# Peptides against a protein of PDB entry 2AZE: the designs that were tried, part 30

Target 1, 148 residues: chain A of PDB entry 2AZE
Amino acid sequence: AQECQNLEVERQRRLERIKQKQSQLQELILQQIAFKNLVQRNRHAEQQASRPPPPNSVIHLPFIIVNTSKKTVIDCSISNDKFEYLFNFDNTFEIHDDIEVLKRMGMACGLESGSCSAEDLKMARSLVPKALEPYVTEMAQGTVGGVF
Target 2, 101 residues: chain B of PDB entry 2AZE
Amino acid sequence: GRLEGLTQDLRQLQESEQQLDHLMNICTTQLRLLSEDTDSQRLAYVTCQDLRSIADPAEQMVMVIKAPPETQLQAVDSSENFQISLKSKQGPIDVFLCPEE

## One batch from the design tools (peptide; made by RFdiffusion4, then SolubleMPNN)

Design b1_p10_7_s2 (from b1_p10_7 with V5K S10K)
Fold by OpenDDE base, seed 4:
Structure b1_p10_7_s2 (fold): chain B 148 residues (1-148), chain C 101 residues (1-101), chain A 10 residues (1-10)
Amino acid sequence: as target 1 above (148 residues)
Amino acid sequence: as target 2 above (101 residues)
Amino acid sequence: STSSKTVTLK
């Protein structure tokens, strides 16, 4: 009886761990797709332009974005060495990391929301190793979650 | 019996987790390769146009923060306090605004 | 030392 109880506890533990890993894997896949897609886009653009963009015209990863109403008043305090910043706003703001920015740019091909066109799915699959393609398909279909 | 059933479940779950671990390893490897590839890193950028497309400065101010690894970011967003604090230990922080046009 | 700026966007 005690043995069965112990195994039941372990079973539940493993189920939860698997669920967490599924979520982590999905995020990793999205990151990979987004990064590769971004690089591919920029490579193509630079080839078409026959030159790289001016250094000050681009923002390399990683970065953080803060957005707020243009009417928001911002007080900024900066240390002389720029090691410390303090921003005070008079209204709400939003913070987004680079991954979220890439997703909103469509770099993850809509896979993050399961809103992939056939072309989007094709692109997504092309940006991952073969072993990950089935999982990408599952993500697109919204069928991820079962134990396999 | 119950014991046999649970034992079988655990074996199946173990196999499933191993499969997940394998896939995750593949993913992390790919991401590492991207980070180690000089050309990929050179091309890993967005433009102000990209940012305007997702957060139009005509309506929203867009501030970009470039900070060294392990930079501490503290954010408070409440009715009484709206604050962002950045503290770096590895180098200077760069902050700039994305132009509206 | 630190410097402070106030930014008001229109």
Scores: peptide ipSAE 0.031, ipTM 0.892, DockQ to the pose 0.035
Fold by OpenDDE base, seed 3:
Structure b1_p10_7_s2 (fold): chain B 148 residues (1-148), chain C 101 residues (1-101), chain A 10 residues (1-10)
Amino acid sequence: as target 1 above (148 residues)
Amino acid sequence: as target 2 above (101 residues)
Amino acid sequence: STSSKTVTLK
């Protein structure tokens, strides 16, 4: 029946939307873990240090990094008010946002790749509210994706 | 029948989506709390050493971009063009190099 | 008005 066909279309729409929200939720969880872990690390480090790091030696979030070969020639054009930048490279480059940097630093405890040790998983769970712990566990096990 | 089955499926999917929305709200709340905590924001930083650990400055140069929210970033990476364009609407953009140390 | 700067790392 046509009604059933309409519902099938709606079913597919909802499934796709749920899939998208699952991805968004996972990213939000990773961000939360990474941020809290970073703050915790730095707090501990500063407590042990004789002095805080120099202001110009740290990069506060948010930020973006661009890396390229040291052989790459870069031409930069900047507007007078510094509102506009144009970079021209003579070779390939890579762009990474702060979240990716934190992940590569291990701040997300390897949860982003489902590669968590027992201690990593324990840390990850400790950095989220209780309601999110089951989802963190599923992410670590690679069992996220089922309809619940 | 098929209609009853589909109706039930849609109901279950709605409940699942509501659960996801709830969890997402919890996450966004936690992130907001972090943004509102001055001490947390003070400690939300990486060092040049951190960047060196993930991008070897002996072989790669690392450029750091600090830009206001909603800044447009356009990137082209092909044999014909290697370009990055930035345009801010809310303030100046700061760019600096991570030293090789 | 735009100012241009060139950075070359060798």
Scores: peptide ipSAE 0.031, ipTM 0.892, DockQ to the pose 0.037
Fold by OpenDDE base, seed 1:
Structure b1_p10_7_s2 (fold): chain B 148 residues (1-148), chain C 101 residues (1-101), chain A 10 residues (1-10)
Amino acid sequence: as target 1 above (148 residues)
Amino acid sequence: as target 2 above (101 residues)
Amino acid sequence: STSSKTVTLK
């Protein structure tokens, strides 16, 4: 009985570890799809324009964004070497990393919320190696919770 | 018996985790390839129009921060204090404002 | 010392 109880504890430990790795893999897949989709979009756009965009008109990854009401008063203190910044706001703000921005742009094809159209799913599958395609399908269907 | 069943379950979970690790290795390899490809990195950008599509500058001000790796970010968002502090160890920090269309 | 600065994207 005690031996069985010990193994049951180990079973729960392994199940939790697998769940954590599943979450990590899903995020990595979303990043891969988002990055490749973004690069593909921009490559096509530059080919159509026959030139790259002006350097000061684009924001290269990585980055973060801060958004707040346009009425918010912001005080910014910057060190002389620009190594330190201090922003003081008189109202609430939001912070988003570049990955979240790409997701909201639709670069992950709606896979992050399991709301892919047939065309979105086709695009998502085309942007990952063959070995990852079944997992992408499971993410789109919301069935990733299973054990391999 | 129960012991044999649990032992078999643990072996199955081990195989499942190994498969998961393999998929993760494939995925991280793909991300490294993207990182090492200079053309991909050149094309890894968004525009102000992209940012306007997710945060309307008519209502929201959008500030962009470009910081070196290992930069520390401290944020306080409460009724009594609204503050962001940045401290870089590897180089200067750049701050940009996305203009309204 | 510190200063205030804002850079606008073009």
Scores: peptide ipSAE 0.035, ipTM 0.891, DockQ to the pose 0.040
Fold by OpenDDE base, seed 5:
Parts: structure tokens; C-alpha cells; sequence
Structure b1_p10_7_s2 (fold): chain B 148 residues (1-148), chain C 101 residues (1-101), chain A 10 residues (1-10)
């Protein structure tokens, strides 16, 4: 019936929306864990050193990383006011945002790839509000959305 | 029947979406709190050692770009053209090179 | 005009 068909279309629409929200939530959780873990690490390190690191020795978020072979020739043109940059490479390069850097540093505890040890999972859970802990567990197990 | 089944499915999906919305609100609130905390922002940094751990400067050159909000980034990575273009509106762009070990 | 400058992290 046409009515059933209409509802099936709506069902599919809602399923897709839920899928998108699940992805967004997972990324938000990873960001929260990564940021809090980073802050915690640095706080501990500075306490042990009894001082902050030199200002020009650290990179504050946000930032972007560009990496390429050391053999790659790079030409850089910069406007006088430094508002515009143009980089020309003679070979391939990679671009990574700060979130990806934090993930590769292990700040997300391997949750992003389902590579959490028991200790990693414990850390991840400790860095989120109680209400998010079950979802973190599901992410670690790769069972997010299993009830849908 | 089929109609009743679909109707029930939609109600269940609505409940699931509401749960997701609730969790997202909690998460976004936490992120906002982090962004508003001066001490947290002060401690939100990585070191050159961190960057070397994920992209070894012995093999890879690592360049760091600090750009203001609303900066446009255009990248072309093809066999014939390898280019990055940056255009900011709100201030100067800073570029740093991660030194080798 | 354009110039080239990169700041090395300490």
C-alpha cells in the first residue's frame, strides 16, 4: 500500500540520519577523550618539571601538519602581510589535522580503531561523563548501533 | 500487520535518535567546557617530540601551520601538480618547521 | 611582492 511505502521511505530517512549522528557522536567522544588525555599528560609533565615548557617549543591547538619526503623540494611564496601562502612541491605530500595527530599519538586510547587494551578502555571511560561510558564501551567492542 | 510493524519501527527509531541527541548534548557540553577553560587551553599542545613520534623527521619533513579561523586551504596532490594554497582573512598565518632529531 | 620564511620550532 502507498501508506506503507511512505512509512518505509521515512524509515530509511531516519536510519540514515541516525547513522550520521552515530558517526558524529563517535568523533565527538574521540575528540573529548583525546583533548582531556592530552591536557592531563601535559599537566603531569609540567608538574614533574616544575615549570612550563618554553613557549616556542610547543604547538598549541589548533594546527595543521604537512609532511613530505625530506628530499621533496618545496617552494614557498608568502605575502608581505603573511595572509597568503603558496607552497609548491615536486612530489606528493600529506596533510593531517590536529585531531588525527592526537589519535596517532594514542591520545584517544586506540578507541578510534578498536585497538583498546583493558587499560586503554579504563582510561577512555575515565575521561568521559558517566552517561557516555556505555557508548565508549560499545565503540571499543565495535558494537555501536547493534540495537538498531 | 505491515502497517503496525512499520509504525512501531518508526517509534523505536525516534526513541533511539532522542537518546543519541541526548548523548551528543552531553558531549558537546564537555567540549565547550574545555574550550572555555583557560588552563585546559594552555595545556592543549603537542611537542616536536610528539610529531617526530608519528612522522619521523629522519625520513619526513614536518611542517606546522597555524592559521586563523576562516582560513581557506586549497591542496592539489596529483601527478602533475603538488600545491598548497592558504588564504586567511583574520590575520597572519604562521608556519613552523619541526626540527630533526 | 612575496618572500619565503619558515620558523623552526625550538
Amino acid sequence: as target 1 above (148 residues)
Amino acid sequence: as target 2 above (101 residues)
Amino acid sequence: STSSKTVTLK
Scores: peptide ipSAE 0.034, ipTM 0.891, DockQ to the pose 0.040

Design b1_p10_7_s3 (from b1_p10_7, 4 letters changed)
Fold by OpenDDE base, seed 2:
Structure b1_p10_7_s3 (fold): chain B 148 residues (1-148), chain C 101 residues (1-101), chain A 10 residues (1-10)
Amino acid sequence: as target 1 above (148 residues)
Amino acid sequence: as target 2 above (101 residues)
Amino acid sequence: STTSKTTTLK
């Protein structure tokens, strides 16, 4: 009985660890798709324009975004060496990392929410190694981890 | 028996985890390759138009923060405090505003 | 001391 109990505890521990790894893997897949799709988009755009965009018109990864109402009063203090920043707002703000920005841009093909069209899914699959395609399909269907 | 069943379950879970580890290694390798490819990194950018598409500067003020690795970010968003603190140890932090259309 | 400096994207 005690032996079985020990194994059941271990089973639960492993299930939880697998669940965490599944989440991590899904995020990694989304990052890969988003990055590759972004690069592809920009490459095509630059080819069509026959030139790169102006240097001050683009932001390279990595970055974060902070947004708030235009009516929000912001007090900003910056150290002389620009190593330290302090922002005080009089109202709520939002912070988004670059990956979230890419997702909202559609660079992850809607895979993050399982809302892929057939075309989106085709694109997503084309941006990952063959070994990851089945997992991408499961993500699109929302069936990842169903066997656990 | 119960013991045999649990033992088999653990073996199956171990195999499943190994498969996940393999897939994760593939993903991390791909991401590393992207980071090492100069052309890919050159093309890994967003535009002001992109930012406006997700947060319209006509309604929202949008700041872009580029900070060196290991920069500390502290954010408080509550009725008592609305604050962001950034501290870098590896270099200066750059902050940009996204203009309106 | 601290300063206020922000660069605007174009």
Scores: peptide ipSAE 0.027, ipTM 0.891, DockQ to the pose 0.040
Fold by OpenDDE base, seed 4:
Structure b1_p10_7_s3 (fold): chain B 148 residues (1-148), chain C 101 residues (1-101), chain A 10 residues (1-10)
Amino acid sequence: as target 1 above (148 residues)
Amino acid sequence: as target 2 above (101 residues)
Amino acid sequence: STTSKTTTLK
């Protein structure tokens, strides 16, 4: 009786943990795909151009972006050593990390929303180890969530 | 019985979690390899064109922040206060604007 | 409007 109750509690705990890990795994897969796809794109572009881009024309990961209306007034105070920044806006702003930027760039092949074309899915699969391909397929189909 | 059923469930869940852990380890390994590969590091960049494609500078100002690890970011976005505070302990912070501002 | 201390990417 008590033993069964304890096991039921443990069962629920494990189910929730698995759910969390599934979410984490999906994010890791998306990151991997996005990063590899970005690197591949840039490698190809540099090969075509026969040179790397100017150093001040690119932003290396990691980074974050802040966007706001062009009409937004921004006051910035910076410490002398640039260790501290303070931005004051007169209107709302948005913050996005580099992963989100890559997703919006399509670097995750639309897998993040389960909106993959056949070509997107092919690309996504090609950017992960073989062991992860089934999970990529499940993500594309929206069938992730079952206990396996 | 009930006990046997629960025990079996837990065994199955354990196996499932182990599978997930394995896949996650594969992912983290791949990400680590990318971060340790010099060429990948060099090629892991976006351009202003990329940023313009997701945030139109004709209407939106796009600011890029390069901050060292563990930099504190505090953001307030309320009707009366719109603020971002950055505090780094490991080095200077760089801030850039995309052109066409 | 932004401050002059902001660097513009090229």
Scores: peptide ipSAE 0.026, ipTM 0.891, DockQ to the pose 0.040
Fold by OpenDDE base, seed 5:
Structure b1_p10_7_s3 (fold): chain B 148 residues (1-148), chain C 101 residues (1-101), chain A 10 residues (1-10)
Amino acid sequence: as target 1 above (148 residues)
Amino acid sequence: as target 2 above (101 residues)
Amino acid sequence: STTSKTTTLK
């Protein structure tokens, strides 16, 4: 019947929306874990050193990273006011945002790839509110959305 | 019947979406609190050692770009053109080079 | 005019 067909269309629409929200939530959780873990690491390090690191030795978020072979020739043109930059490379390059950097540093505890040890999972759970812990567990197991 | 089944499915999906919305609200609240906490922002940094651990400046040049909000970034990475263009509207762009050692 | 200076992290 036409009514059933309409409901099936709606069902599919809702499923897609839920899928999108799941992805968004997972990314938000990863960001939260990564940020809190980073802050915790640095706080501990500074306490051990009894001082903060030199200002020019650290990069505060947000930032992006560009990497290329050391053999790559780079031409850089900068406006006088530094509002505009133009980089020309003679070979391929990569761009990474700060979140990706944190993930590669292990700040997300391997949760982004489902590669969490028991200790990693424990850390991840400790860095989120209680209400998010079950979802963190599902992410680690790769079972998010399994009920659908 | 089929109609009743679909109706029930939609109700279940609605409940699932509401749960997701709730969790997202919790998460966004936490992120907002982090952004508003001065001490957390002060400690939200990486070091050159961190960057070397993931990019290896022995083989790769690592450039750090700090740009104001709303900065436009255009990147072309093809066999014929390799280019990055940055244009800021709110202030100067800072570029740093991560040393090899 | 343009410049080509880059700051090196310490």
Scores: peptide ipSAE 0.026, ipTM 0.891, DockQ to the pose 0.039
Fold by OpenDDE base, seed 3:
Structure b1_p10_7_s3 (fold): chain B 148 residues (1-148), chain C 101 residues (1-101), chain A 10 residues (1-10)
Amino acid sequence: as target 1 above (148 residues)
Amino acid sequence: as target 2 above (101 residues)
Amino acid sequence: STTSKTTTLK
């Protein structure tokens, strides 16, 4: 009985670890799709324009964005070496990482919400190695969660 | 019996985790390859137009932060305090504003 | 010393 109880504890631990890894894998897949899709978009755009954009007109990954109302007053303090920043706002703000930005741009093909069109799903599958395609399909269908 | 069943479950879970680890390794490898490709690095960017599509500068101020790895970010968003603190250990932090136009 | 420097994207 005690041995069975110990194994059940271990079982639960493994289930939780698997759940965490599933979440991590899904995020990694989304990142891969988003990055590759972004690169393809920009490559195509630059080819059409026959030149890259001005250096100061683009933001290379990684980055974080902070947005707030235009009415918000912001006080910024910066150390001399720019190693430390302090921002004080008089109202609420939002923080988004680059991955979230890419998702909102549609770079993950709507896979993050399981709302892929046939075209989106085709694109998503084309941006991952063959071994990951079944998982992409499951993500699109919202059927991820079962134990293998 | 119960013991045999649990033992079998643990073996199956081990196999499932190994499959996940394998897939994750594939993903991390692909991301590494992308990061090692100089052309991909050059093309891994967003534009101000992209940011405007997410947060319109006509309504929102958009600030971009470029910070080195392992930079500490502390944010407080409450009725009594609205603050962001950044502390870098690896180099300088850059801050940009997305123009309205 | 504390300074305030912000770069605007162009």
Scores: peptide ipSAE 0.027, ipTM 0.892, DockQ to the pose 0.041

Design b1_p10_7_s4 (from b1_p10_7, 4 letters changed)
Fold by OpenDDE base, seed 5:
Structure b1_p10_7_s4 (fold): chain B 148 residues (1-148), chain C 101 residues (1-101), chain A 10 residues (1-10)
Amino acid sequence: as target 1 above (148 residues)
Amino acid sequence: as target 2 above (101 residues)
Amino acid sequence: STTSTTRTLK
């Protein structure tokens, strides 16, 4: 009885670890798709324009964004060496990392929210190694979570 | 019996985890290749138009922060305090404002 | 001393 109980505890521990790894893998896949899709988009755009955009017109990864109402008053203090910043707002703000920005741009093909069209899914599959394609399909279907 | 069943289940879970590890290794390898590819890094950018598409600057001010690795970010967003503090150890922090137009 | 300069993307 005690042995079985010990194994059941171990089983639960492994299940939780697997769940965590599934989440991590999904995020990694989304990042890969988003990055490759972004690069592909920009490469195509630059080819069509026959030149790269001006250096100060683009933001290279990594970055974060802070957004707040245009009416929000912001006080900013910057150290002389620009090593320290302090922003004080009179109202709420939001912070988003670059990955979230890419997702909202659709760079992850809606895979993150299960909003993949057939075309989106095709694109997503094309941006990952063949070994990851089945998992991408499962993510799109919302069937990730079973033991495989 | 129950013991045998549990033992078998644990073996199956181990195999499942190994499969996950394999897939994760493939994925991390791909991400590393992207990080090491100069052309990919050059093309890994967004525009102000992209930012406007997800946060309308007609209503929202959008600030972009580029900070060196290991930069500490402290944010307080409460009814009584709205603050962001940045402290870098490896270089200057750049802050950009996304124009409305 | 502190400054309050922010660059604008072009």
Scores: peptide ipSAE 0.043, ipTM 0.894, DockQ to the pose 0.039
Fold by OpenDDE base, seed 2:
Structure b1_p10_7_s4 (fold): chain B 148 residues (1-148), chain C 101 residues (1-101), chain A 10 residues (1-10)
Amino acid sequence: as target 1 above (148 residues)
Amino acid sequence: as target 2 above (101 residues)
Amino acid sequence: STTSTTRTLK
């Protein structure tokens, strides 16, 4: 019947929305873990050194990274007030946000790829509220996708 | 019947989404707390060594961009054009290079 | 006018 068809359409709509939210939640969890892990690492490092690093030796979040071959020719135009930049490259480049950098640093404990060691998983779980631990476990196993 | 089954499925999906929303709220709350904690923000940094570990300046040039909120970034990476355009509305953009180790 | 300026992170 038409009514059943309408409900089936709605069902599919909701399933897709849930899927999108699951993806968003996973990213939020990764961000949380990465941030907390980074802070923890740096806190420990500063304690060991008994001082913070020199100001010009660190990059505070947020930031983005652009990388290209060191052989790439780059033309840069900057406005006098530094409000506008234009970069022209003669070859391909890559852009990475700070979160991706943290992931590649291992700050997300390999959870982003479901490649957590036992120690990684332990760390990841310790950096989230209790309510999120089951989801972290599912992410580590690559089994996220079910309905709650 | 079929109608009752679908209705039940929708109710279950609604409950599942509510639980999902709850978890998302927990996450966003935690992130806000981190944002509001001055000590955490002070410690939220990476080093040149960190950047070199993921993109070695011996082979790759690594450029760091710090831009104010709402800065527009346009990037084109194709055989015809390789370009990045930045336009800030709230302040100056800072660009610096990560030195080779 | 436009300029090209960069800073080196230590």
Scores: peptide ipSAE 0.042, ipTM 0.893, DockQ to the pose 0.040
Fold by OpenDDE base, seed 3:
Structure b1_p10_7_s4 (fold): chain B 148 residues (1-148), chain C 101 residues (1-101), chain A 10 residues (1-10)
Amino acid sequence: as target 1 above (148 residues)
Amino acid sequence: as target 2 above (101 residues)
Amino acid sequence: STTSTTRTLK
């Protein structure tokens, strides 16, 4: 019947939205864990050193990085007000945002790749509110994806 | 019947989406709290050593870009052209190079 | 006119 078909279309639409939101939620959780873990690490390090690092020796979020071979020739043009940049390379380059950098640093505890040790999982759970802990567990197990 | 089944499915999906929205709101709130905490923002940084651990400047050139929100980034990475263009309307863009370059 | 200005992290 036409009514059933209409509901099928709506069902599919809702399933797609849920799938998208699941992906967004996982990313938000990873960001939260990574940020809190980073802050915790730095706080501990500064306490051990009894002083903060020099201001120009650290890179505050947000940022992106571009890396390429040291053999790559780069030409850079910058507007007078520094509002516009143009980089020309003679070879391939890579771009990474700050979140990816934090993940590669292990700040997300390997949760993003299912590489969580027991210690990693414990840390990850400790960095989120109680309501998010079950979802963190599912992410670590790789069982996220179903409709609940 | 089919209609009853679909109706039940839609109700379940609605509840699932509401649960996701709730969890997302919790996450967003936590991130906002971090952004509003001066001490947390002061401590939200990486070091040159961190960057060397993922892209060693001894082998790779590492460029750090700090751009205002809504900055446009255009990248072309092909055999014919290798280019990055940045355009900001909310302030200047800063570019940093890691040591050993 | 354009310029080329970079900053080395210390």
Scores: peptide ipSAE 0.047, ipTM 0.894, DockQ to the pose 0.040
Fold by OpenDDE base, seed 4:
Structure b1_p10_7_s4 (fold): chain B 148 residues (1-148), chain C 101 residues (1-101), chain A 10 residues (1-10)
Amino acid sequence: as target 1 above (148 residues)
Amino acid sequence: as target 2 above (101 residues)
Amino acid sequence: STTSTTRTLK
């Protein structure tokens, strides 16, 4: 009885760990798709333009963005060496990392919300190694979560 | 019996976790390859147009922060205090505003 | 000391 109880505890522990890893894997897949899709988009755009964009017109990853109402008053203090910044706002703000930005740009093909079209899914699959394609399909269908 | 059943469950879960680990390793490898590829890194950028598409400066001010790894970011967003503090240990921080037009 | 600086992307 005690042995069975111990194994039941272990079983539950492993199930939870697997669940966490599933979430981590999904995020990694989304990152991979988003990055590769972004690179592909930009490569194509530069080829069409026959030149790279001006250096000061682009923001390379990694980055974060802060957005707030344009009416928000912002006071900014910067150290002389630019090692320290202090921003004071008179209203609420939002912070987003680059991955979230890419997702909102559609770089993850809507896979993050399971709302990708057939074309989006095709793109997503093309941006991952073959071994990951089944999982991408599961993500699109919302069938991730089973033990395999 | 019960013991045998639980033992079998654990074996199956172990196999499942190993499969997940394998897939995660594949993903990690791909991301690493991207990070190590000079051309990919050169092309890993967004534009102000991209940012406007998700946060229109007509309504929202968009500030971009480029900071070295392990930069400390402290944010307070409450009714009485709205503040962001950045402190880098590895180099200067760069901040840009995305223009409306 | 600290200063206030704004840089706009081109």
Scores: peptide ipSAE 0.039, ipTM 0.894, DockQ to the pose 0.039

